# Peptides against a protein of PDB entry 6J07, part 50

Target 1, 107 residues: chain A of PDB entry 6J07
Amino acid sequence: GQRGWFCGSVSQDLRQFWVAEGGTISDPRAADFLFSCDASHPDTLRIYQSLDYIEDNATVFHAYYLSAVANAKIKNSVALGHFILPPACLQKEIRRKIGSFIWEQDQ

## One batch from the design tools (peptide; made by RFdiffusion4, then SolubleMPNN)

Design b2_p17_6_s4 (from b2_p17_6, 6 letters changed)
Fold by OpenDDE base, seed 4:
Structure b2_p17_6_s4 (fold): chain B 107 residues (1-107), chain A 17 residues (1-17)
Amino acid sequence: as target 1 above (107 residues)
Amino acid sequence: MLPYLGIDNSLVKKLLS
């Protein structure tokens, strides 16, 4: 299913787009997708600190993914994997290996 | 329509390896 949870850092416009595209909004435990625009937001930090996340049963994605999908000319051409939003403590190492995050380039 | 992907933190680990 397409159940999504949204950090308070995500705009209502992006939430509405998710629903308009067939998604539903749920609590983090029921969600298949977790979206955030801020790894330091308290809502997102609670996800990172959860047992589900620690045990690799959850992944947080940057909500800019939804903007990219909305603006894409080719259906399903946007790779969700490029929008993984890791905890702040891991971001520096990731940038060193693969470069700046896509949302840092476009936002 | 949004794509459905079964992604977990294994991808994150791959990026960090």
Scores: peptide ipSAE 0.029, ipTM 0.635, DockQ to the pose 0.064
Fold by OpenDDE base, seed 5:
Structure b2_p17_6_s4 (fold): chain B 107 residues (1-107), chain A 17 residues (1-17)
Amino acid sequence: as target 1 above (107 residues)
Amino acid sequence: MLPYLGIDNSLVKKLLS
């Protein structure tokens, strides 16, 4: 199964899509996928500060991934790896090296 | 349908390299 945790910054619509596609919602420790729309949200910050995250056993993804999947015209065309949401303190350097994040490009 | 991937933070480190 696909167990997901959602930051409070994620809309109910995206949560419902996750469930409709066969996912379940769980606490962060049990989740296989962690979704957020805001690296500065208190819920997400707690993830970044957790032992699992610090030890590289957890990854936070931007929930825009789910929107991209929902709207994809080609099956399996959306790469989850492009939606990694790093802590805010790292984002400027990442943008310098690889460019703007996908969820920022349509703004 | 959602894809299933096993991803860790090694990819995050790659973004900084």
Scores: peptide ipSAE 0.028, ipTM 0.632, DockQ to the pose 0.063
Fold by OpenDDE base, seed 1:
Structure b2_p17_6_s4 (fold): chain B 107 residues (1-107), chain A 17 residues (1-17)
Amino acid sequence: as target 1 above (107 residues)
Amino acid sequence: MLPYLGIDNSLVKKLLS
């Protein structure tokens, strides 16, 4: 199974989708996937400040990934790598290099 | 079924390089 942690910024609908698709919900230390919709949310900030994250052993993903998966017509057509949610201080530079984030494009 | 992709913060570093 896939264990996920969810920031408080993530809707209950997306959490329910995760579970419906076979995922489980856990604390950040036990989670395989960390989901957030807000890099500035206190929950997410605590992840960024954790040793696991600082040591590159954790990655935060934007929960919009789950919405994209839910709407996808083709299996495995949604690339999780496109949904990495970095700290706010890095986002401007990333946008400069690779363009706007997917979750921002659909707004 | 959920897609799976092995990924870590090394990708973030690559994006910044």
Scores: peptide ipSAE 0.029, ipTM 0.635, DockQ to the pose 0.060
Fold by OpenDDE base, seed 2:
Structure b2_p17_6_s4 (fold): chain B 107 residues (1-107), chain A 17 residues (1-17)
Amino acid sequence: as target 1 above (107 residues)
Amino acid sequence: MLPYLGIDNSLVKKLLS
């Protein structure tokens, strides 16, 4: 199964989509996928401060990924890797190298 | 069904390299 954790910044609609597609919702320690819409939200900050994250055993993804999947013509055409949500302190450098994040381009 | 992609913070490091 696909176990997901959701920051409080993620809408109920996106959570419902996750469940409708066969996912379950769990605490961060048990989750396979961590979703957030705000790198500065206290829930997300706690993830970044966790040992799992610090030791590179966890990755946070922007929940906009779920919206993209929901609207995709082909189900497997959306790459999860494009939706990595790094800590705020790293985002400026990433934008300099790669460009603006996908969720920023569409808003 | 949701697509699955195995990924960790190694990708983040690649983006910053």
Scores: peptide ipSAE 0.028, ipTM 0.632, DockQ to the pose 0.061

Design b2_p17_7_s1 (from b2_p17_7, 8 letters changed)
Fold by OpenDDE base, seed 4:
Structure b2_p17_7_s1 (fold): chain B 107 residues (1-107), chain A 17 residues (1-17)
Amino acid sequence: as target 1 above (107 residues)
Amino acid sequence: MNPLPKMPKEVREAYLK
């Protein structure tokens, strides 16, 4: 199955879409996917400070990915990699390399 | 869904390329 954790910054609509698509909601330790809409939210900051993240074994994705999937003709046409949500302190460097984040363009 | 949601740094970097 697909287990997801959601930061408090993620709307209930996106959480409901996740469940409607067959996902379940779990704590970060059990989750396969970690979703957030705010790298500065306390919930997300706790993820960035966790051992799993520090040891490079976890990735946070912007929940706008779910909105993009919901609006796409086919679910697999949306690249999850474009929705990696890094800590705020790293975002400037990433923008320099790959340009503005998708969620910044569409929101 | 995509293969590894909790992915190591090497995989994350590959997605960013």
Scores: peptide ipSAE 0.024, ipTM 0.571, DockQ to the pose 0.195
Fold by OpenDDE base, seed 5:
Structure b2_p17_7_s1 (fold): chain B 107 residues (1-107), chain A 17 residues (1-17)
Amino acid sequence: as target 1 above (107 residues)
Amino acid sequence: MNPLPKMPKEVREAYLK
């Protein structure tokens, strides 16, 4: 099974899709996957400040990944790695190095 | 779905590329 945690910034539709695909919802410590739509949301900030994240053992993903999966024309064509959501303080520099994030391109 | 579990920093950095 896949256990996911969701920031309050994530829509109920995306949470429901996760469950429909066989996932369960858990607290951050028990979760295998951490989803957020806002790096500055208090829920996400608490993740970034957690021991697991500080020790580089956790990754936050932009929940738009789930939308991309739901709408994908090709099965398993959406790479989760492209949806890593870094802390806001790092995003400008990351954009300069690798370009705009995928979730921003679709806006 | 193409899931990746919690991962070390070096792995995360690789997937940013």
Scores: peptide ipSAE 0.026, ipTM 0.576, DockQ to the pose 0.180
Fold by OpenDDE base, seed 3:
Structure b2_p17_7_s1 (fold): chain B 107 residues (1-107), chain A 17 residues (1-17)
Amino acid sequence: as target 1 above (107 residues)
Amino acid sequence: MNPLPKMPKEVREAYLK
């Protein structure tokens, strides 16, 4: 299924798109996808501090992924892996290695 | 939308590679 958890930093429009595409909204434990727009938001920080995340059983994605999907001409053509949202403390190093994040490029 | 489960460490590392 497509169960998603959303940080409070994610707009209602993106949440609505998720539901319109057949997704449901759930708590982080039951969710298949974790979405956030702010690695420093308290909701997201709680994910990063969770045992599941620490044990590498969870990944947070930037919700801009949903915007990209909404604007894509070909369904399922957007690569989810490009939207991994790492903890803030790691972002500088990651940018150095792979470049600016996609959601930052379009800001 | 891609019907994927939560991404495990190995997959994350592949995408960030």
Scores: peptide ipSAE 0.025, ipTM 0.567, DockQ to the pose 0.147
Fold by OpenDDE base, seed 1:
Structure b2_p17_7_s1 (fold): chain B 107 residues (1-107), chain A 17 residues (1-17)
Amino acid sequence: as target 1 above (107 residues)
Amino acid sequence: MNPLPKMPKEVREAYLK
């Protein structure tokens, strides 16, 4: 199954889409997928500060991924890897290397 | 192919390149 955790920054619509697609919502410890729309949100910061994340056993994804999937002609054409949401302190360097994040381009 | 949701930091960084 697909268990997802959602930061408070994620809209109810995206959460509902997740559930409609067969996903369940769980706490971060039980979740397979961690979704956020704000790397600076306290909920997301707690993830970044967790042992799982510090030990490189967790990845946070921007929830815009779900929006992209919902609107894609081919759902499997959306690459989850493009939606990795790193801590804010790393984002500037990443933008310098690869440009703006995909969720920023579509805003 | 989508990466695994729980990826090592090094793998995450590779996908961000």
Scores: peptide ipSAE 0.024, ipTM 0.575, DockQ to the pose 0.199

Design b2_p17_7_s2 (from b2_p17_7, 9 letters changed)
Fold by OpenDDE base, seed 4:
Structure b2_p17_7_s2 (fold): chain B 107 residues (1-107), chain A 17 residues (1-17)
Amino acid sequence: as target 1 above (107 residues)
Amino acid sequence: SNPLPKMPKEVRDKFLE
C-alpha cells in the first residue's frame, strides 16, 4: 500500500496531492512513509524519540519531495533518498558531506 | 500500538549513495 503519516508542519495541499496520487493518510504506526517539513516540530520530534527510530528502523522524509514529484515530468525521476529529513542535531554534519538539502535550495 | 513503519539503515544508506 501507500500509507503516509504527516507532521502538522505539512500543508494541506501536499496532503491532498498524496491522496490524489492514490495514497492514504494514517497514524505513524500504520504508515509506510513519514513526512515532515520541520525537524523541530513536536510531531516529528516524537518520531525521532521513538524506539524504532532510535534503533535505526524508521525514516522521516521532507514533504517537499511531494512537491518535487508534482512538478516533475516523470514521477520516478525524483529520488526519495535526497529528501531524508534527519534530526536537527545531525544536519550540520550531513551538509558538510553532501551539501545543502534540496528543500533549502528550492524553498 | 503498532510499530512505526520500518526502513532499515541499509536501505537508507543506499538512498544516500
Scores: peptide ipSAE 0.026, ipTM 0.584, DockQ to the pose 0.131; fails the geometry check
Fold by OpenDDE base, seed 3:
Structure b2_p17_7_s2 (fold): chain B 107 residues (1-107), chain A 17 residues (1-17)
Amino acid sequence: as target 1 above (107 residues)
Amino acid sequence: SNPLPKMPKEVRDKFLE
């Protein structure tokens, strides 16, 4: 399905793109995808603190993925896996190993 | 229903491939 939950940190433009592409917006319980632009936002923190997330049964993606898709010339050429948004407490270590996140490179 | 959408580790790992 194409049900998405959005943290309050996600711009209205990105939400509108999601809907324009056939997606719907739902609460986390009904969502197929979880989007955020801020790992420290209270909305996102509630996801990270959930038992399902702690047990590796949920994933949060940076909403910049949607911007990348919007600007892509080839359909399905943007890899969702590049936009996994980890908790803030892990980001420094991840950057040290794999470099800056894609959404940070384009800021 | 589950409180969050399910994305098991094996699915997440596939996205990283």
Scores: peptide ipSAE 0.025, ipTM 0.580, DockQ to the pose 0.109
Fold by OpenDDE base, seed 2:
Structure b2_p17_7_s2 (fold): chain B 107 residues (1-107), chain A 17 residues (1-17)
Amino acid sequence: as target 1 above (107 residues)
Amino acid sequence: SNPLPKMPKEVRDKFLE
């Protein structure tokens, strides 16, 4: 199954969509997927400070991915890799390399 | 389970290229 952890910054609607699609919600240690909408949220910061993340064995994704999947005609057409949410201190450099994040473009 | 979200930095960097 798909176990997901959600930062408090993620709306209940997106959480409900995850569950409706067959996912379950768990703590970050047991989760297969980590979702957040705010790299500066305390919940997300705790992930960035975790041993797994420090050892480069964890990835946080922007929950806007779920919205994109919900709106996509073909679910697998949405690339999860485009929704990696890095720590705030790295975002400027990443934008310089790849441009604005997808979740910033639809505003 | 899908190990993709808990992947090493090397793999993450490929998605950012």
Scores: peptide ipSAE 0.026, ipTM 0.597, DockQ to the pose 0.221
Fold by OpenDDE base, seed 1:
Structure b2_p17_7_s2 (fold): chain B 107 residues (1-107), chain A 17 residues (1-17)
Amino acid sequence: as target 1 above (107 residues)
Amino acid sequence: SNPLPKMPKEVRDKFLE
């Protein structure tokens, strides 16, 4: 099963899509997927400050991934790796290297 | 295939290249 945690910054529509696709919603400790729409949201910051994340064992993804999947209608056509949401302090450097994030391009 | 949601930083870095 797919267990997901959602930052408060994630819309209810995206949460509902996750559940409709067979996912369940859990706390971040039990979750396999961590979704957020805001690296600066307190919920997401708590993830970045967690031991799992500090030890490089957790990844936060931008929930826009779910929107992209919904629109694509083919789950495997959207690469989850393109939606990694790093801490704000790293985003500037990442943009310099690989360009703007996908969720920024479609805004 | 999609990467695993919980992955080492080294793997994350590769996807961010």
Scores: peptide ipSAE 0.026, ipTM 0.599, DockQ to the pose 0.217

Design b2_p17_7_s3 (from b2_p17_7, 10 letters changed)
Fold by OpenDDE base, seed 1:
Formats: sequence, structure tokens, C-alpha cells
Structure b2_p17_7_s3 (fold): chain B 107 residues (1-107), chain A 17 residues (1-17)
Amino acid sequence: as target 1 above (107 residues)
Amino acid sequence: MNPQPKMPKELREKFLK
């Protein structure tokens, strides 16, 4: 199954969509996917500080991915890799390389 | 020596190189 953790910054609507699509909600240790809407939220910061993340075994994704999937109707047409949410300290460098993040373009 | 960003290697290569 698809186990997801959600930062407190993620709306209940997006969480409900995840569950409606067959996902389950778990703590970050058990989760396969970590979703957040705010890299500066304390919940997300704790992820970035975790051993799993430091050891390159975790990735945080922007929950706007779920909105994009909902709108596209076809899950595989939306690339999860476009929604990687890095720590705030790295975002400036990434924007310089690839431009503004998708969630910033549509909001 | 530059510190490595806190990101999986594959993602670092894709977005930061």
C-alpha cells in the first residue's frame, strides 16, 4: 500500500484525497511518502533533521502534487519528481538551476 | 571542501549539477 505522512501545513482536503485514492496515513517513520506545504513548518523541519533524511533515505514532497493529480485525473501523468520540497536553505539554489517550483507557478 | 546538501544523491545530481 501507499503510506503517507502529512505535515500540519497540509489541508484536510488533500489528506482526504490521498485516502480516497487508496492511501493510508502514518507516522513519518512508517511512511513511504512525506508530504508538506511548508518547508519552514516545524513538522517538516523535524523531518529534515531526522537521521533518515540526513542519510538520504527520505524525501519530502509538496502536497500540491495531490492537487495536480486530482486535476489531471490520471495519476501517472503527473511527475512526482517535480514536487520535491527541499529545505529552505536549498530552494534558492534549486530555483537558480531549474526555475521556480511548480507550486509557486500555479499559486 | 563543500558540504553535501541534505538530499538523496540521485536528486542532487538531477537538480544541483
Scores: peptide ipSAE 0.032, ipTM 0.616, DockQ to the pose 0.109
Fold by OpenDDE base, seed 4:
Structure b2_p17_7_s3 (fold): chain B 107 residues (1-107), chain A 17 residues (1-17)
Amino acid sequence: as target 1 above (107 residues)
Amino acid sequence: MNPQPKMPKELREKFLK
């Protein structure tokens, strides 16, 4: 099974989808995946400042990935790599190079 | 001047190259 941590910015619907698909919810230390909808949320900021993240052992993904998977006919058609949620201080530069984030396009 | 943001090196290179 896959263990996921969720920032408080993530809706209960997305959390429920994760569980319905066989996932479990855990603390960040035990989680295989870290999900957030807000890089500026205090929960997410604590992740960015954690030793695991500083030591390159953690990545935060935007929870919109789960919504995209839920709406896709083929789950594997959604690329997790497109949903990496970087710290806010990097987002402007990233947008200049690769364009707007995918979770911003559907809003 | 801001310090380098915290991100895995592999991902930083992917997005910022």
Scores: peptide ipSAE 0.039, ipTM 0.619, DockQ to the pose 0.093
Fold by OpenDDE base, seed 5:
Structure b2_p17_7_s3 (fold): chain B 107 residues (1-107), chain A 17 residues (1-17)
Amino acid sequence: as target 1 above (107 residues)
Amino acid sequence: MNPQPKMPKELREKFLK
C-alpha cells in the first residue's frame, strides 16, 4: 500500500487528493512517503533529525508533487525525484549547482 | 526503519550534495 505522512505545512486539499488516489495517512515511522511544503516547519525538522533520516533511510518530498500529479495531463509524466525536499541549510548551495527547485519555478 | 525505497545514488548526489 501507499502510506503517507504529511507535515502541517501541507494543505488539506493535497491530503485529500492522496487519499482519493488510494493512499492512507500514517505517522512518519509507518509512512512510505513523507510530504512537506516547508523544510523549516517544526514537523519537517523533526523528520530531518530522526534516526531514519540521518541514516539515509528516509526522504522528504515536496507536497507540490501531488499538485503536479493532480493537474498533469499524464500523471506518469511527473517525476517524483524532482521533488526531493532537502533541509533548508542545504538549499542555497543546491540552487547554485542545479538551479531553482521545480516547485519554485511553477509557483 | 522507514519503509521508503532506497534513494538512487544519483539522486542523492544531485539533490542532497
Scores: peptide ipSAE 0.040, ipTM 0.666, DockQ to the pose 0.212
Fold by OpenDDE base, seed 3:
Structure b2_p17_7_s3 (fold): chain B 107 residues (1-107), chain A 17 residues (1-17)
Amino acid sequence: as target 1 above (107 residues)
Amino acid sequence: MNPQPKMPKELREKFLK
């Protein structure tokens, strides 16, 4: 499906793009995709604290993915996996291993 | 291939490896 939940940190423009591309907006429980621009935002923190996430059944993606898709000539050329947004407590360690996140590089 | 959005384990492990 194409049901998406959006953290309050995500701009209205990106939400509108999601809908324009055929997506719908839903609550986190019903959502297929979880988007955020801030791992420390209360909305996102609630996701990380949710049972689904704790039980490893949910993934949060950085909404910059949608910007990348919007600007890409070929939608499937943008790898969703590059936009996983982990909890803030893990980000430093991740950067040590793989470098800066893609959304940090383009900002 | 893009991962299924609710399959976090494999992707998290990829970042943390």
Scores: peptide ipSAE 0.071, ipTM 0.667, DockQ to the pose 0.220; fails the geometry check

Design b2_p17_7_s4 (from b2_p17_7, 9 letters changed)
Fold by OpenDDE base, seed 2:
Structure b2_p17_7_s4 (fold): chain B 107 residues (1-107), chain A 17 residues (1-17)
Amino acid sequence: as target 1 above (107 residues)
Amino acid sequence: MNPLPKMPKEVREAFLK
């Protein structure tokens, strides 16, 4: 089973999809995956300030990944790595290097 | 679903580059 933590910025629909796909909901410490839709949300900021994240042992993913998986014909065709959600202070520099984030392109 | 647990900095950087 896959354990996921969800920032308050993530919709209930995406949480329900996670559970429907066999996932469970857990606290950030026990979670295998950390999902957020807002790097500036207080919940996500607390993750960035946690020891696991500071010690480079945690990654936050944009929950739009789940939407992409839900809409994909082949579930394994969606690359999770494209949905890494870095702290807001780093996003501008990252955009300069790799372009706009994938969750920004479909808006 | 793709089973990638929490990943270290080195892996994150590889995905971003």
Scores: peptide ipSAE 0.029, ipTM 0.592, DockQ to the pose 0.176
Fold by OpenDDE base, seed 4:
Structure b2_p17_7_s4 (fold): chain B 107 residues (1-107), chain A 17 residues (1-17)
Amino acid sequence: as target 1 above (107 residues)
Amino acid sequence: MNPLPKMPKEVREAFLK
């Protein structure tokens, strides 16, 4: 099964969708997926500061991915890679290279 | 194509391109 951790910035609706699709909710250490809607939220900052993340063994995704999946009705039609949520300090450089993030375009 | 949820930095950067 797929285990997900959710930052407090993620709505209950998106969490419920995750569970409805067969996912479970776990702590960050056990989770396969890490979801957040706010790179500056204390929960997400703790992830960025963790050894797993510092050692490049973790990736945080923007939870808007789940909304996109819900709208598409086909999970594989949405590219998860486009929803990587990097620390705020890196986002400016990323925007210069690839443009605005998807969640910024749709909100 | 969906990447692994936990992956090395170089892989994350590849998907950002």
Scores: peptide ipSAE 0.029, ipTM 0.588, DockQ to the pose 0.188
Fold by OpenDDE base, seed 3:
Structure b2_p17_7_s4 (fold): chain B 107 residues (1-107), chain A 17 residues (1-17)
Amino acid sequence: as target 1 above (107 residues)
Amino acid sequence: MNPLPKMPKEVREAFLK
C-alpha cells in the first residue's frame, strides 16, 4: 500500500484526497511518502534533521503534487520528481540551477 | 530503504554543490 506522512502545514483537503485515492496516513518512520507545504515548518524540519534524511534515505515532497494529480486528466502525467521539497537553506541555490519550483509558479 | 523513486539528477547535483 501507499503510506503517507503529512506535515501540519498540509491542508485536510489534500490529506483527504490521498486517502480517497487509496492511501493511508502514518508516522514518518512507517511512511512511504513524506508530504509538506512548508520547508520551515517544525514537523518538516524534524524530517530534515533525521538521520534517514541526512543519509539520503528519505525525500520530502510538496503536497501540491496531490493537487496537481487531482486536477490532471491522467494521474501518471504528473511527475513526482518535480515536487521534491528541499530544505529552505538549499532552495535558493536549487532555484538558480533548475528554476522556480512548480508550486511557486502555480501560486 | 524507502520505495521512493530516485531523486532527479539535477536536484541531487544542487544538493551536492
Scores: peptide ipSAE 0.028, ipTM 0.601, DockQ to the pose 0.315
Fold by OpenDDE base, seed 1:
Structure b2_p17_7_s4 (fold): chain B 107 residues (1-107), chain A 17 residues (1-17)
Amino acid sequence: as target 1 above (107 residues)
Amino acid sequence: MNPLPKMPKEVREAFLK
């Protein structure tokens, strides 16, 4: 099983897709995957400020990953690594080096 | 290949840069 936490910024449709694919929804501490659509959302900020994240035990992913998986129909065809959602303070520099994030390209 | 959900900060930053 896969346990996921969802920021309030994530649509109910994506949450439902996660559950439909066999995932469960849990609190951030128990979750294996942390999904957000907004690095500045208070829920996500709490993750970035959490001890788990500070101690390198957590990674936040943009929930658009789930949309991409849903559209691709093949989970392994979508690279989860392309959907790492870093804190806002790092995003500008990341864009300068690797370009716009994938969720920004498709929206 | 997908990275681990618990990817260390340094690895995350290296992956993204």
Scores: peptide ipSAE 0.034, ipTM 0.621, DockQ to the pose 0.234

Design b2_p17_8_s1 (from b2_p17_8, 6 letters changed)
Fold by OpenDDE base, seed 4:
Structure b2_p17_8_s1 (fold): chain B 107 residues (1-107), chain A 17 residues (1-17)
Amino acid sequence: as target 1 above (107 residues)
Amino acid sequence: PGPNKIKHDLDVPAREV
């Protein structure tokens, strides 16, 4: 099953969409997907500071991914990799290399 | 279903789904 954790920065609508599509909501340790809309939110910061994340055993995705999926007309057309949400301290360098994040373009 | 409408660009660390 698809287990997801949600930062407090994620709207209730997106959480409900996740559940409506068959997902369940769990704590970060049990979750298969970690969603956030704010890399600086305390909830998300706790993830970045966790040993699992530091050891590259976890990835945080921007919850806008769910919105993109909801609006997609072609199955499997939304690239999950485009929604990786890195810590704020890394975002500037990433933007320099690959350009602005998709959620910054559409939101 | 929404969450299944994904295209993988890279390997993502994930637990059993």
Scores: peptide ipSAE 0.045, ipTM 0.640, DockQ to the pose 0.051; fails the geometry check
Fold by OpenDDE base, seed 1:
Structure b2_p17_8_s1 (fold): chain B 107 residues (1-107), chain A 17 residues (1-17)
Amino acid sequence: as target 1 above (107 residues)
Amino acid sequence: PGPNKIKHDLDVPAREV
């Protein structure tokens, strides 16, 4: 799918890149991809509180994924799974086990 | 607008999803 929802924390530049690559912008319920730059932003919090998310039928990705794709030196070298954005309450524990998130290293 | 969500392949880039 090519339908994406964007939290208000995501820049217009990244949204424009999504559209330029053939994506469309939709509401969260219709979206195939959910992008955010801030797990604590009210828009993202509403996603985490939704029934779809609670039932593990939705995943939020950090929008820096799009920047990484745009700037990748090797095509197909950026994996979506590296950019899963969990709720803020889980991030400390994840960092303890896996290390800092990719978007924290490059931003 | 379709209510169906895609189960993403986490090993591929967006353009291949």
Scores: peptide ipSAE 0.115, ipTM 0.696, DockQ to the pose 0.054
Fold by OpenDDE base, seed 5:
Structure b2_p17_8_s1 (fold): chain B 107 residues (1-107), chain A 17 residues (1-17)
Amino acid sequence: as target 1 above (107 residues)
Amino acid sequence: PGPNKIKHDLDVPAREV
């Protein structure tokens, strides 16, 4: 199975969907996926400050990915790469180059 | 970075999630 860590900013509904789809919940060191809804949340900030993240061995994804999968007729049609959640200090520059994030368009 | 985190430890304190 796939192991996921969840920032405190992620709703219980999305966590439950993850488990319903066969995932398990773990601490970030054991997790295969890291989910957050807030790049400024203290939980997520600790990830960004970790050596694994700094050394580019970890990626944080916006948990809205799970909502998109839940609503999609074909689950594998949802592009996980569109849900990479970078640190807040980088987001303005990213928006300038590639446009608004997908989760912002639906909020 | 990749969608699947490499199997190694993060220097983040373990906590209940």
Scores: peptide ipSAE 0.036, ipTM 0.607, DockQ to the pose 0.261
Fold by OpenDDE base, seed 2:
Structure b2_p17_8_s1 (fold): chain B 107 residues (1-107), chain A 17 residues (1-17)
Amino acid sequence: as target 1 above (107 residues)
Amino acid sequence: PGPNKIKHDLDVPAREV
């Protein structure tokens, strides 16, 4: 099954969409997906400080991915990898090399 | 999210679903 953890920065609407699509909500340790809308939120910061994340065994995704999936007109058109949410300290350098993040472009 | 709308393109390891 699809188990997801949600930072407090994620809206209830997106959480409800996850559940409506068959997902369940769990703690970060049990989750298959980690969703956040704010790399600086205390909840997300705790993830970045965890052993799983430090050892590259976990990835945080921007919850805007769920909105993109909800509105997708073509199956398999939304790439999860485009929504990787890195720590704030790395974002400026990533933007310089790759460009603005998708969730920033649609704001 | 529904699996039919997901295209996996990851450069960083993720937990097994």
Scores: peptide ipSAE 0.044, ipTM 0.639, DockQ to the pose 0.053

